Peptides against a protein of PDB entry 3VA4. Designs and how they scored, part 41

Target 1, 107 residues: chain A of PDB entry 3VA4
Amino acid sequence: EPIGQLRLFSGTHGPERDFPLYLGKNVVGRSPDCSVALPFPSISKQHAVIEISAWNKAPILQDCGSLNGTQIVKPPRVLPPGVSHRLRDQELILFADFPCQYHRLDV

## One batch from the design tools (peptide; aimed at target 1 P41 S42 I43 S44)

Design b2_p28_7_s4 (made by RFdiffusion4, then SolubleMPNN; from b2_p28_7, 17 letters changed)
Fold by OpenDDE base, seed 4:
Structure b2_p28_7_s4 (fold): chain B 107 residues (1-107), chain A 28 residues (1-28)
Amino acid sequence: as target 1 above (107 residues)
Amino acid sequence: MKEAEEMLKEEKEYQEKLKEELERLLKE
């Protein structure tokens, strides 16, 4: 069972997509092997990581030194590479210029 | 089919507006 969900909002790239998030590391990146595969050129092959632990089901987001960055929308914050950010439910994230939203699943 | 297409169009427009708003907020 997924513990969370990352929603990629629809746009010029196509329709909305939902990615399940599981316990452990969920890699966000352009590589098709990523848990959250965003096959867009502005996304780094391994762009960021969303890690969910058993101790705290609130995910920790880290940028992996991506070229075009990872940003929190509200309040605006650019995530320095490797710096942990605890995601809140419904938090809005930009991977490069792609808006996403984290949703906690009550399971 | 036409109705469905219109609904899809409206949804896409909404999503685009949302995207623009998010980007605006980030740049503030």
Scores: peptide ipSAE 0.029, ipTM 0.514, DockQ to the pose 0.029
OpenDDE base, seeds 1, 2, 3, 5: peptide ipSAE 0.020, 0.020, 0.020, 0.019; ipTM 0.438, 0.428, 0.443, 0.442; seed 5 fails the geometry check

Design b2_p28_8 (made by RFdiffusion4)
Pose (drawn by RFdiffusion4):
Structure b2_p28_8 (pose): chain A 107 residues (1-107), chain P 28 residues (1-28)
Amino acid sequence: as target 1 above (107 residues)
Amino acid sequence: SAQQREDLAYLESLPLSEQQAIAARLAA
C-alpha cells in the first residue's frame, strides 16, 4: 500500500495528477520507468529521489543533479544535488517549474 | 555534469517555440 502521495498541481498540463509513494526508492523523472513519471520536457530523466524507510519515518528527498533543479517552496530553498532533505507533511516542492505537494498517508 | 549536458541537449532538440516557452516558465 502507498505510504505517501506526491500531488502534481493542476496547470498548463491539465488537472492535478496524484502519484503514490511507497517504501524504498521513489524516483521522480521524465522517463516512464520512474516511480513518479512527470513526462514534461523540463524535468530531468532522473530528476530526484524520494526515499522512504518506513511508514513512520520522514521521506528523504534528494536532487539527482537535475538540469532545472529541485526547490523547497516554503521556506524558499534550492536543494543542492545530493543533499538530503527530510520532507514534512504538506511540504510544497518544485521540480523544475512544476509545483508538487507531499502528503503523508495513514498508516 | 554529464546528465545536465544530456538534458540540455534534449531541450535543444525541441522546436524553438517550445524551448522559449520552457525558458519563460523557468524564469517566472

Design b2_p28_8_s1 (made by RFdiffusion4, then SolubleMPNN; from b2_p28_8, 9 letters changed)
Fold by OpenDDE base, seed 5:
Structure b2_p28_8_s1 (fold): chain B 107 residues (1-107), chain A 28 residues (1-28)
Amino acid sequence: as target 1 above (107 residues)
Amino acid sequence: SAAQEEERARLESLPKEEQEAIQARLAA
């Protein structure tokens, strides 16, 4: 069962996409093999990772040395590669120029 | 409803402050 959800907001790329997040590593990237596959040129093949160690713990977001970066919106912060960021519920994230929102699911 | 879900999927569904924060980062 999914522990969380990552929502890609609708935009010029198309409609909203909702990605389930599971225990373990959820890789965000352009590669179709990624758990969160964002098939856009500005997204690195392996862009970032959202790791969920337990259902009752905040997920950890890390940028994987992406070309166009990963940012937290509020408060504004560019994530240095490999630095752990604990995601808050409803966290707004930019993967390159793509706004997303993390949502914790009820388990 | 489907219409509500579509609206929720847009940035405009967020509070104004958050919309502006996103736009500011995209413009940077």
Scores: peptide ipSAE 0.591, ipTM 0.858, DockQ to the pose 0.032
OpenDDE base, seeds 1, 2, 3, 4: peptide ipSAE 0.569, 0.588, 0.582, 0.569; ipTM 0.846, 0.857, 0.852, 0.848

Design b2_p28_8_s2 (made by RFdiffusion4, then SolubleMPNN; from b2_p28_8, 11 letters changed)
Fold by OpenDDE base, seed 3:
Structure b2_p28_8_s2 (fold): chain B 107 residues (1-107), chain A 28 residues (1-28)
Amino acid sequence: as target 1 above (107 residues)
Amino acid sequence: SAAQAEEAARLAALPAEEQARIAARLAA
């Protein structure tokens, strides 16, 4: 069962998409093998990773040295590669120029 | 500045999705 969810908002690329997040490492990237597959050229094959250690702990987001970066919207911040960022519920994230939102699932 | 504060307040009042979209446009 998923512990969290990452929502990719709708845009010129297409409709909104929701990706389940599980315990462990959830890789975000262009590669179809990624847990969160974002098949767009501006997204790196392995762009970032969301690691969830436990259902009651905030997930950790890390950029994997992506070409076009990973950013937090509020407050605005570009994440340095490999630096851990604790995700807050409802956190707004940009993978390259694709806006997403993380939220915890109750069960 | 006061202008910056007003802008921040305006953005904060928008739906999360819109806030993210605006940020995305600025990032591109």
Scores: peptide ipSAE 0.573, ipTM 0.857, DockQ to the pose 0.030
OpenDDE base, seeds 1, 2, 4, 5: peptide ipSAE 0.079, 0.083, 0.563, 0.563; ipTM 0.619, 0.629, 0.851, 0.853

Design b2_p28_8_s3 (made by RFdiffusion4, then SolubleMPNN; from b2_p28_8, 12 letters changed)
Fold by OpenDDE base, seed 1:
Structure b2_p28_8_s3 (fold): chain B 107 residues (1-107), chain A 28 residues (1-28)
Amino acid sequence: as target 1 above (107 residues)
Amino acid sequence: SPAQEAERAELESLPAAEQEEIRARLAA
């Protein structure tokens, strides 16, 4: 069962989409094989990773050296490649220019 | 939740240009 959810907000690209997040590595990227597949040109093939462990269900977000970056919106912060960021519930994330929100599920 | 809906409305209301501006600001 999913431990979390990543919501891609609606926009010119289309409607809102919800991606389930599971234990282990959830890759965010343009490649269709990604757990969070964002098929947009500004997204790197392997853009970022959200890792969730059983012993620590708070996800760790890392940018994977993406071209257009990964940012936390509030408070503003650009994530340097490979630097761990612990996601808070309801945290807002920009993958390139695509706004998303992480939601912790009650499981 | 109401908070999530408020944030959703805010973010979805932003045009691509403003989203790019946010990115640029963060990267500065």
Scores: peptide ipSAE 0.069, ipTM 0.667, DockQ to the pose 0.039
OpenDDE base, seeds 2, 3, 4, 5: peptide ipSAE 0.041, 0.051, 0.056, 0.056; ipTM 0.662, 0.632, 0.660, 0.657

Design b2_p28_8_s4 (made by RFdiffusion4, then SolubleMPNN; from b2_p28_8, 11 letters changed)
Fold by OpenDDE base, seed 5:
Structure b2_p28_8_s4 (fold): chain B 107 residues (1-107), chain A 28 residues (1-28)
Amino acid sequence: as target 1 above (107 residues)
Amino acid sequence: SAAQEEERAELASLPEEEQARIEARLAA
């Protein structure tokens, strides 16, 4: 049962995509083996990770040393590689230049 | 969707300097 969701907003790349997030590590990256597979050239093979330790705890986002970075939109912040960022519900994230949103699910 | 458009508008409404910093990081 997924306890979170990452939404990739629609754009020139195509329609929106929703990715379920589970307990443990959810890897975001261009590699098709990633939990959140973003098959775009500007995304690193292993770009970032969203780790969820419990259903009632905020997920932790870390950039994995990606080429084009991971940023929080509001307030704006470029995430240094390996630094933990606690995700808020409805938080807007840029993986490279791709806007996404984290959503907590009611389970 | 309306929700997506609102979020995109929020992105676009960020101060120019902050947008520039993000863009510069992406271009680096």
Scores: peptide ipSAE 0.023, ipTM 0.496, DockQ to the pose 0.037
OpenDDE base, seeds 1, 2, 3, 4: peptide ipSAE 0.020, 0.016, 0.019, 0.016; ipTM 0.491, 0.483, 0.478, 0.508; seeds 1, 3, 4 fail the geometry check

## One batch from the design tools (peptide; aimed at target 1 I43 S44 K45 L67)

Design b2_p29_3 (made by RFdiffusion4)
Pose (drawn by RFdiffusion4):
Structure b2_p29_3 (pose): chain A 107 residues (1-107), chain P 29 residues (1-29)
Amino acid sequence: as target 1 above (107 residues)
Amino acid sequence: EELAEAEEELALAEERLAEAEELLAEAEE
């Protein structure tokens, strides 16, 4: 069962798309093979990874050296490539120009 | 340590350039 959710907000691309997040590595990228496939040209083929060790542990987000970056929306931050960031429930993230929101599920 | 950091930054810049070139080629198709 999914233990988290990545909400890609509605936009020019259409209505909101929700992606389940599971234990282990959840790769965010443009490739259809990615656990979270965001099939938009500005997204890197392997853009970021969300690693989840347990249902009761904070996911760790890292940028994989993406072209257009990964940012935390609030507080505003750029995530340097390879630096771990613990995700908080409801935290807003940008992957390139695409805003998303992480939600922890229950349980 | 400074040299190793500079080599990593160069490698990352080269990879991002290659990706930008690939994206440009895909947009021209």

Design b2_p29_3_s1 (made by RFdiffusion4, then SolubleMPNN; from b2_p29_3, 20 letters changed)
Fold by OpenDDE base, seed 4:
Structure b2_p29_3_s1 (fold): chain B 107 residues (1-107), chain A 29 residues (1-29)
Amino acid sequence: as target 1 above (107 residues)
Amino acid sequence: MAEEEAERRRELERRREEERRERELEALR
């Protein structure tokens, strides 16, 4: 059962897409093996990871040393590689230039 | 009238959220 959702907003790439987030590691990247597959050239094969623990349902976001970075929108912050960021509900994130939003599910 | 006002309110709230998001994203570009 999904614990959260990552929404990719609509853009030049196409319509909005929702990705379920589960307990454990949810890899964000261009690779089709990623839980959050963003098949765009500017996205690294393994761009970032969203980790959700059973004891802490608040996701931890880390950039994996991506080429084009991971950014928090508010307050504006570029995430250094490997630095943990606790995601807040409805937090806006840029993976490269792709705007996304985290949503916590009521489960 | 009440339903239509509620719908207008929901649409206005949605638009305000979208505009806020767009401004927040634009500030990073």
Scores: peptide ipSAE 0.179, ipTM 0.612, DockQ to the pose 0.016
OpenDDE base, seeds 1, 2, 3, 5: peptide ipSAE 0.173, 0.173, 0.123, 0.146; ipTM 0.610, 0.610, 0.573, 0.588

Design b2_p29_3_s2 (made by RFdiffusion4, then SolubleMPNN; from b2_p29_3, 16 letters changed)
Fold by OpenDDE base, seed 3:
Structure b2_p29_3_s2 (fold): chain B 107 residues (1-107), chain A 29 residues (1-29)
Amino acid sequence: as target 1 above (107 residues)
Amino acid sequence: AAEEAARRERALAERRERERAELAAEAAA
């Protein structure tokens, strides 16, 4: 059962897509075997990771040393590689130039 | 600590350059 969701907003790449997030490490990247597979050239093969340790704890986002970076939108902040960022519900994230939103699921 | 940070930075730079080169190769193939 998914504990969270990462929504990729619609854009020039196509329609909106929703990715379920589970306990453990959810890798975000261009590689097709990533939990959150974003098949776009500007996304690194292993771009970032969203780690969920428990259903009642905030997920941790880390950039994996991506080429084009990972940013928090509000307030604006570029995440240094390997530095943990605690995700808030409804957090807006940029993976390279792709805007996404994290939210907890009611389970 | 500074030396370790420098090693991490070099490794990161190398990885990024490799990925950039791979993308360029994919585009050229």
Scores: peptide ipSAE 0.302, ipTM 0.773, DockQ to the pose 0.835
OpenDDE base, seeds 1, 2, 4, 5: peptide ipSAE 0.278, 0.094, 0.278, 0.278; ipTM 0.758, 0.640, 0.758, 0.760

Design b2_p29_3_s3 (made by RFdiffusion4, then SolubleMPNN; from b2_p29_3, 20 letters changed)
Fold by OpenDDE base, seed 5:
Structure b2_p29_3_s3 (fold): chain B 107 residues (1-107), chain A 29 residues (1-29)
Amino acid sequence: as target 1 above (107 residues)
Amino acid sequence: SAAEEQRRLEELERRREKEREERLRELLE
């Protein structure tokens, strides 16, 4: 079962969507085989990865060298490719210009 | 009726989404 969730907020693309996150690597990208499939042109085929090593540890977010970047909202920060960022619960993330939110599930 | 309940649930869901959008707007300011 999922131990985390990535929420894609509603927007011009459509309604809110929730993506389950599991132990291991959860790839965020435009490719349909991604764990978090964001089928939008501004999203790279393999845009970023959220790696969860354990249910009680903060996930690691890395940009995979995406064209339009991965950003943390507060405090504002563009993530350099391959640099590890520990996700805080309820953290807001921009994949390109798509706002998302990570939250840990109560499992 | 079941139909009325369904409509109420849909309205609740729409309200929840709106509240989330408002919260997001505040957080992104």
Scores: peptide ipSAE 0.097, ipTM 0.547, DockQ to the pose 0.015
OpenDDE base, seeds 1, 2, 3, 4: peptide ipSAE 0.075, 0.082, 0.084, 0.090; ipTM 0.544, 0.558, 0.513, 0.562

Design b2_p29_4 (made by RFdiffusion4)
Pose (drawn by RFdiffusion4):
Structure b2_p29_4 (pose): chain A 107 residues (1-107), chain P 29 residues (1-29)
Amino acid sequence: as target 1 above (107 residues)
Amino acid sequence: LEEELEELEEELQELREEREELLEELEEL
């Protein structure tokens, strides 16, 4: 069962798309193989990873050296490549120009 | 130091673009 959710907000691409997040590595990228496939040209083929060790542990987000970056929306931050960031419930993230929101599920 | 940082940022961007090209070639195989 999914233990988290990545909401890709509605935009020029159409209505909101929700992606389940599971224990282990959840790769964000353009490639259809990615656990979270965001099939938009500005997204890197392997853009970021959200690693979840347990349902009761904060996911760790890292940028994988993406071209157009990964940012935390509030407080505003650029995530340097390879630096771990613990995700908070309802935290807004940008993958390139695409805003998303992480939600922890229950349980 | 600011000019050296800009040159490093441009080299890093070029390497990132080459990595995206390699990933595309790998998907085609």

Design b2_p29_4_s1 (made by RFdiffusion4, then SolubleMPNN; from b2_p29_4, 15 letters changed)
Fold by OpenDDE base, seed 4:
Structure b2_p29_4_s1 (fold): chain B 107 residues (1-107), chain A 29 residues (1-29)
Amino acid sequence: as target 1 above (107 residues)
Amino acid sequence: EEEEEERRREEELRERLERERRLEEEELE
C-alpha cells in the first residue's frame, strides 16, 4: 500500500494528478520510468528523489542536481543537490516551476 | 470539505510563489 502521496496541482499543464509513494526510492523526473513521472521540459530526467524507509516513514527529499531546481515553499528554501530534507505532511514543493504537495497517508 | 481545503492550499502556494518571484526580480534588477 502507498505510504504517501505527491499531488501535482492543476495548472496550465492540465488537471491535478496524484502519485502514490511507496517504500524505497520514488524518483521524480521527466523520464517515463520515474515513480513520479512529470513529462515536462523543465523537469530533469531524474530531477529529485523521495526516499521512504520502513523504519522511518517520513520521506526524505533530495534534489538530484536538476537544472531548474527543487524548492521548499514553506519556509522558502532552494534545496542544494544531494542535501536531505525531511518532508512534513502537507508540505509544498516546487519541482522546477511545478507546484506539488506531499501528503502522508494513514497507514 | 476536502476540495475546499485543497483550494486553500493551492491559493496559499500561489501567493507564496508570487511573493518569492517578486523578491527575486527585485534582487536581479
Scores: peptide ipSAE 0.021, ipTM 0.499, DockQ to the pose 0.025
OpenDDE base, seeds 1, 2, 3, 5: peptide ipSAE 0.017, 0.017, 0.013, 0.017; ipTM 0.441, 0.419, 0.366, 0.435

Design b2_p29_4_s2 (made by RFdiffusion4, then SolubleMPNN; from b2_p29_4, 16 letters changed)
Fold by OpenDDE base, seed 4:
Structure b2_p29_4_s2 (fold): chain B 107 residues (1-107), chain A 29 residues (1-29)
Amino acid sequence: as target 1 above (107 residues)
Amino acid sequence: AEEARRAEEERLRRERLERERALEEEEAR
């Protein structure tokens, strides 16, 4: 059962896509093995990780040393590699130039 | 004239190499 959702907004790359987020590490990256597979050249193979623990269902986002970075939109902030950021419900994220939104699911 | 030609060829080779490296870095990361 998914605990959260990451929404990739529609754009020139294609339609909107929703990715379920589960307990543990949800890797965001270009690699098809990623939980959040973003098959775009500007996305690193392992770009970022969203980790959700059983004791704290609030996700922790970390950039994995991506080439084109991970950014929080409001307030605007570039995430330094390996620095933990606690995601808030409905938070907007940029992986490279791809806008996404985190949604907490009622589970 | 020959030195100027060689310098231009070397510049173009460097620019090509830099582009190839940038693409490889994008693919590698």
Scores: peptide ipSAE 0.092, ipTM 0.476, DockQ to the pose 0.051
OpenDDE base, seeds 1, 2, 3, 5: peptide ipSAE 0.064, 0.072, 0.074, 0.091; ipTM 0.449, 0.464, 0.461, 0.480; seed 2 fails the geometry check

Design b2_p29_4_s3 (made by RFdiffusion4, then SolubleMPNN; from b2_p29_4, 15 letters changed)
Fold by OpenDDE base, seed 1:
Structure b2_p29_4_s3 (fold): chain B 107 residues (1-107), chain A 29 residues (1-29)
Amino acid sequence: as target 1 above (107 residues)
Amino acid sequence: MEEEQRRREEEELEERLKREEELEREELE
């Protein structure tokens, strides 16, 4: 059962897509083996990771040394590689130039 | 009553998450 969701907003790349997030590491990247597979050239093979330790704790987002970066939208913040960021519910994230939103699911 | 209870639980969880996020953020900074 998914404990969170990452929404990729619609854009020039195509329609909106929702990705389930589970306990443990959820890798965001271009590689098809990623939990959140974003098959776009500006996304690194392993771009970032969302780690969820428990349902009652904020997920941790880390950039994995991506080429085009990971950013929090509000307040604006570029995440240095390997630096932990606690995700708030409804938080907006940019993976490269792709806008996404984290959403906590009721469990 | 079920809806109210669910609402209270959701609010409690939200407050706990906010507190946890704040404390952990302060630790990381």
Scores: peptide ipSAE 0.051, ipTM 0.551, DockQ to the pose 0.016
OpenDDE base, seeds 2, 3, 4, 5: peptide ipSAE 0.026, 0.031, 0.021, 0.033; ipTM 0.519, 0.523, 0.479, 0.525; seeds 3, 4 fail the geometry check

Design b2_p29_4_s4 (made by RFdiffusion4, then SolubleMPNN; from b2_p29_4, 20 letters changed)
Fold by OpenDDE base, seed 1:
Structure b2_p29_4_s4 (fold): chain B 107 residues (1-107), chain A 29 residues (1-29)
Amino acid sequence: as target 1 above (107 residues)
Amino acid sequence: SAAAAARRAAEELARRREREEELEREEAE
């Protein structure tokens, strides 16, 4: 059962998409086998990872050395590769220039 | 900067989505 969700907002790329997040590593990337598959050229094959160690713990976001980076919107921060960022509920994230939002599911 | 603009856009999108969800809830009531 998913314990989180990553929302890709609608845009020029298409409609909104919601990706379930599960315990363990949820890879964000262009590769179709990624948990969060963002099939866009500006997204790295393995762009970032959202790791959820427990349902009651905040997920950890790490950029995986992506070409176009991962940003936290507020407060603004570009994530250095491999640096852990604890996601807050409703946090806004940019993978390259694609706006996303994490939210915790009530499970 | 482009990065700053993208961040502002993300916030706007989030607000829009919240409003949409609110409208959906109102319609369901």
Scores: peptide ipSAE 0.583, ipTM 0.862, DockQ to the pose 0.022
OpenDDE base, seeds 2, 3, 4, 5: peptide ipSAE 0.150, 0.188, 0.167, 0.420; ipTM 0.580, 0.595, 0.575, 0.792; seed 3 fails the geometry check

Design b2_p29_5_s1 (made by RFdiffusion4, then SolubleMPNN; its pose is not in this set)
Fold by OpenDDE base, seed 4:
Structure b2_p29_5_s1 (fold): chain B 107 residues (1-107), chain A 29 residues (1-29)
Amino acid sequence: as target 1 above (107 residues)
Amino acid sequence: MEEEERERQEELERRREEELEEEREEEEE
């Protein structure tokens, strides 16, 4: 069962997409084998990771050394590569120029 | 911990440089 959801908002790329997040590492990237596959040129093959543990269901977001970066929208902050950011429910994230939102699921 | 974190950061920087190089190579093709 998914522990969270990452929503990619609709945009020039197409309609909204929802990605389930599970325990462990959820890789965000351009590669089709990523848990959160964002098949866009501005997204790195392995752009970021959202890690969810059984002991702490609050996801940890890390940028994986992406070219175009990972950002928190409010308050605005670029995540340095490899620096952990604890995601809050309903938090808005930019992977490169793609706006996303994390949703915590009730499990 | 601090050394492992430094090595991790160096690896992440290297990956970023590799992606920048790949992008330049793709633009030259």
Scores: peptide ipSAE 0.203, ipTM 0.672, DockQ to the pose 0.920
OpenDDE base, seeds 1, 2, 3, 5: peptide ipSAE 0.202, 0.195, 0.181, 0.200; ipTM 0.681, 0.681, 0.662, 0.682; seed 5 fails the geometry check

Design b2_p29_5_s3 (made by RFdiffusion4, then SolubleMPNN; its pose is not in this set)
Fold by OpenDDE base, seed 2:
Structure b2_p29_5_s3 (fold): chain B 107 residues (1-107), chain A 29 residues (1-29)
Amino acid sequence: as target 1 above (107 residues)
Amino acid sequence: SAAEEAARQQALEEQRQKELEEEEEEALE
């Protein structure tokens, strides 16, 4: 069962989509094999990774050297490749120019 | 900016959620 969720907000690309997040590595990328598949040209094939080590620990977000970057919205921060960022519940993330939100699920 | 758009999207979602909760409360009355 999922222990987290990544919400892609609605936009010019289409309606809102929710992606379940599980223990381990959840890869965000344009490749269809990614756990969070964002099939958009501005997204790298393997753009970022959200790693969840335990249900009671904050996930770690890491950019994988994406072309258009990964950013935290508040406080504003561009994530350097390979640098770990601990996600807070309801934190807003930009993958390239696509706004997303992490949500911790109560399980 | 993209960051500003993200903030707007969050605010919109919060409003939608609030409206849903209000509808649920009204249904229980």
Scores: peptide ipSAE 0.021, ipTM 0.498, DockQ to the pose 0.016
OpenDDE base, seeds 1, 3, 4, 5: peptide ipSAE 0.020, 0.017, 0.021, 0.016; ipTM 0.504, 0.429, 0.459, 0.421

Design b2_p29_5_s4 (made by RFdiffusion4, then SolubleMPNN; its pose is not in this set)
Fold by OpenDDE base, seed 1:
Structure b2_p29_5_s4 (fold): chain B 107 residues (1-107), chain A 29 residues (1-29)
Amino acid sequence: as target 1 above (107 residues)
Amino acid sequence: SAAAARERQEQLRRQREEELRELEAEKLA
C-alpha cells in the first residue's frame, strides 16, 4: 500500500494527478519507468527522488542533478543536487516549473 | 565518505551535462 502521495497540480499540461509513494526510492522524472512519471520536456529523465525509509519517518527529497531544478516553496529554497531535504506533510515542491504537493497517507 | 560524496557529485554533473546535450540536440533537430 502507498505510504504517501505526490500531487501534481492542474495546469496547462492538464488536470491534477496523484501519484502513490511507496517505501524505498520513488523516482520523479520524465522517463516513463519513474515512480512519478512527469512526461514534460522541462522535467529531467531522472529529476529527483523521494525516499521513504519507514512509514513513521519523513521522506527525503533529493534533486538528481536536474536541468531545471527542484525547489521548496515554503520557505523558498532551491535544493542543491544530491542534498537531502526532509519533507513535511503538505509540503509544496516545484519540479522545474511544475508545482506539486507531498501528502502523508494514513497507514 | 568524502570520496563517495565526490563520486555522487560527479555522477550528478555528468547526468546534467548529458541532459543538456540531449536538450540542445533536440533543439537543433
Scores: peptide ipSAE 0.231, ipTM 0.733, DockQ to the pose 0.958
OpenDDE base, seeds 2, 3, 4, 5: peptide ipSAE 0.207, 0.201, 0.041, 0.224; ipTM 0.725, 0.714, 0.576, 0.733

Design b2_p29_6 (made by RFdiffusion4)
Pose (drawn by RFdiffusion4):
Structure b2_p29_6 (pose): chain A 107 residues (1-107), chain P 29 residues (1-29)
Amino acid sequence: as target 1 above (107 residues)
Amino acid sequence: DELSDLEDELSDLEDELQDLHDELSDLED
């Protein structure tokens, strides 16, 4: 069962798309093989990873050296490539110009 | 119309840049 959710907000691309997040590596990228496939040209083919060790542990997000970056929306931050960031519930993230929101599920 | 053509060309170039960046990262790995 999914233990988290990545919400890609509605936009020019259409209505909101929700992606389940599971234990283990959840790769965010443009490739259809990615666990979270965001099929938009500005997204890197392997853009970021959300690693989840357990349902009761904070996911770790890292940028994988993406071209257009990964940012935390609030507080505003650029995530340097390879630096781990613990995701908080409801935290807003930008992958390139695409805003998303992480939600922890129950349980 | 000319401005839309130029915006399309810019988008194509941005797409090519993104693909080249991803290929470079694969080679580095």

Design b2_p29_6_s4 (made by RFdiffusion4, then SolubleMPNN; from b2_p29_6, 24 letters changed)
Fold by OpenDDE base, seed 2:
Structure b2_p29_6_s4 (fold): chain B 107 residues (1-107), chain A 29 residues (1-29)
Amino acid sequence: as target 1 above (107 residues)
Amino acid sequence: EEEEEERRRREEEREEEVEAHDRARELAA
């Protein structure tokens, strides 16, 4: 069962979608093989990674050198490639221009 | 005990978030 969730908010791309997150590396990208597949041109094939080491630990988000970047919304900041960002519950993230939200699940 | 563990976990997570933020700021400067 998933231990986290990444919600892609509704937008011009379509309706809201929820992606389950599991232990290990959850790759965010345009490639259909990604755990979090965002099939949009502005998303890099392998855009970012959300790594979860344990169910009771905050995930680590890293940009993978994406073309259009990864940003934290509050407070606004761009994540340099490879810099580890500890995701807080309810954290708002922009992958390129796609707003998402991380949610910790109770397991 | 569980409440204390959760409190400690939250504190650790906050510290790591601050450190990550600082690293990002330094690299972006």
Scores: peptide ipSAE 0.056, ipTM 0.509, DockQ to the pose 0.021
OpenDDE base, seeds 1, 3, 4, 5: peptide ipSAE 0.029, 0.078, 0.030, 0.028; ipTM 0.494, 0.541, 0.474, 0.495; seeds 3, 4 fail the geometry check

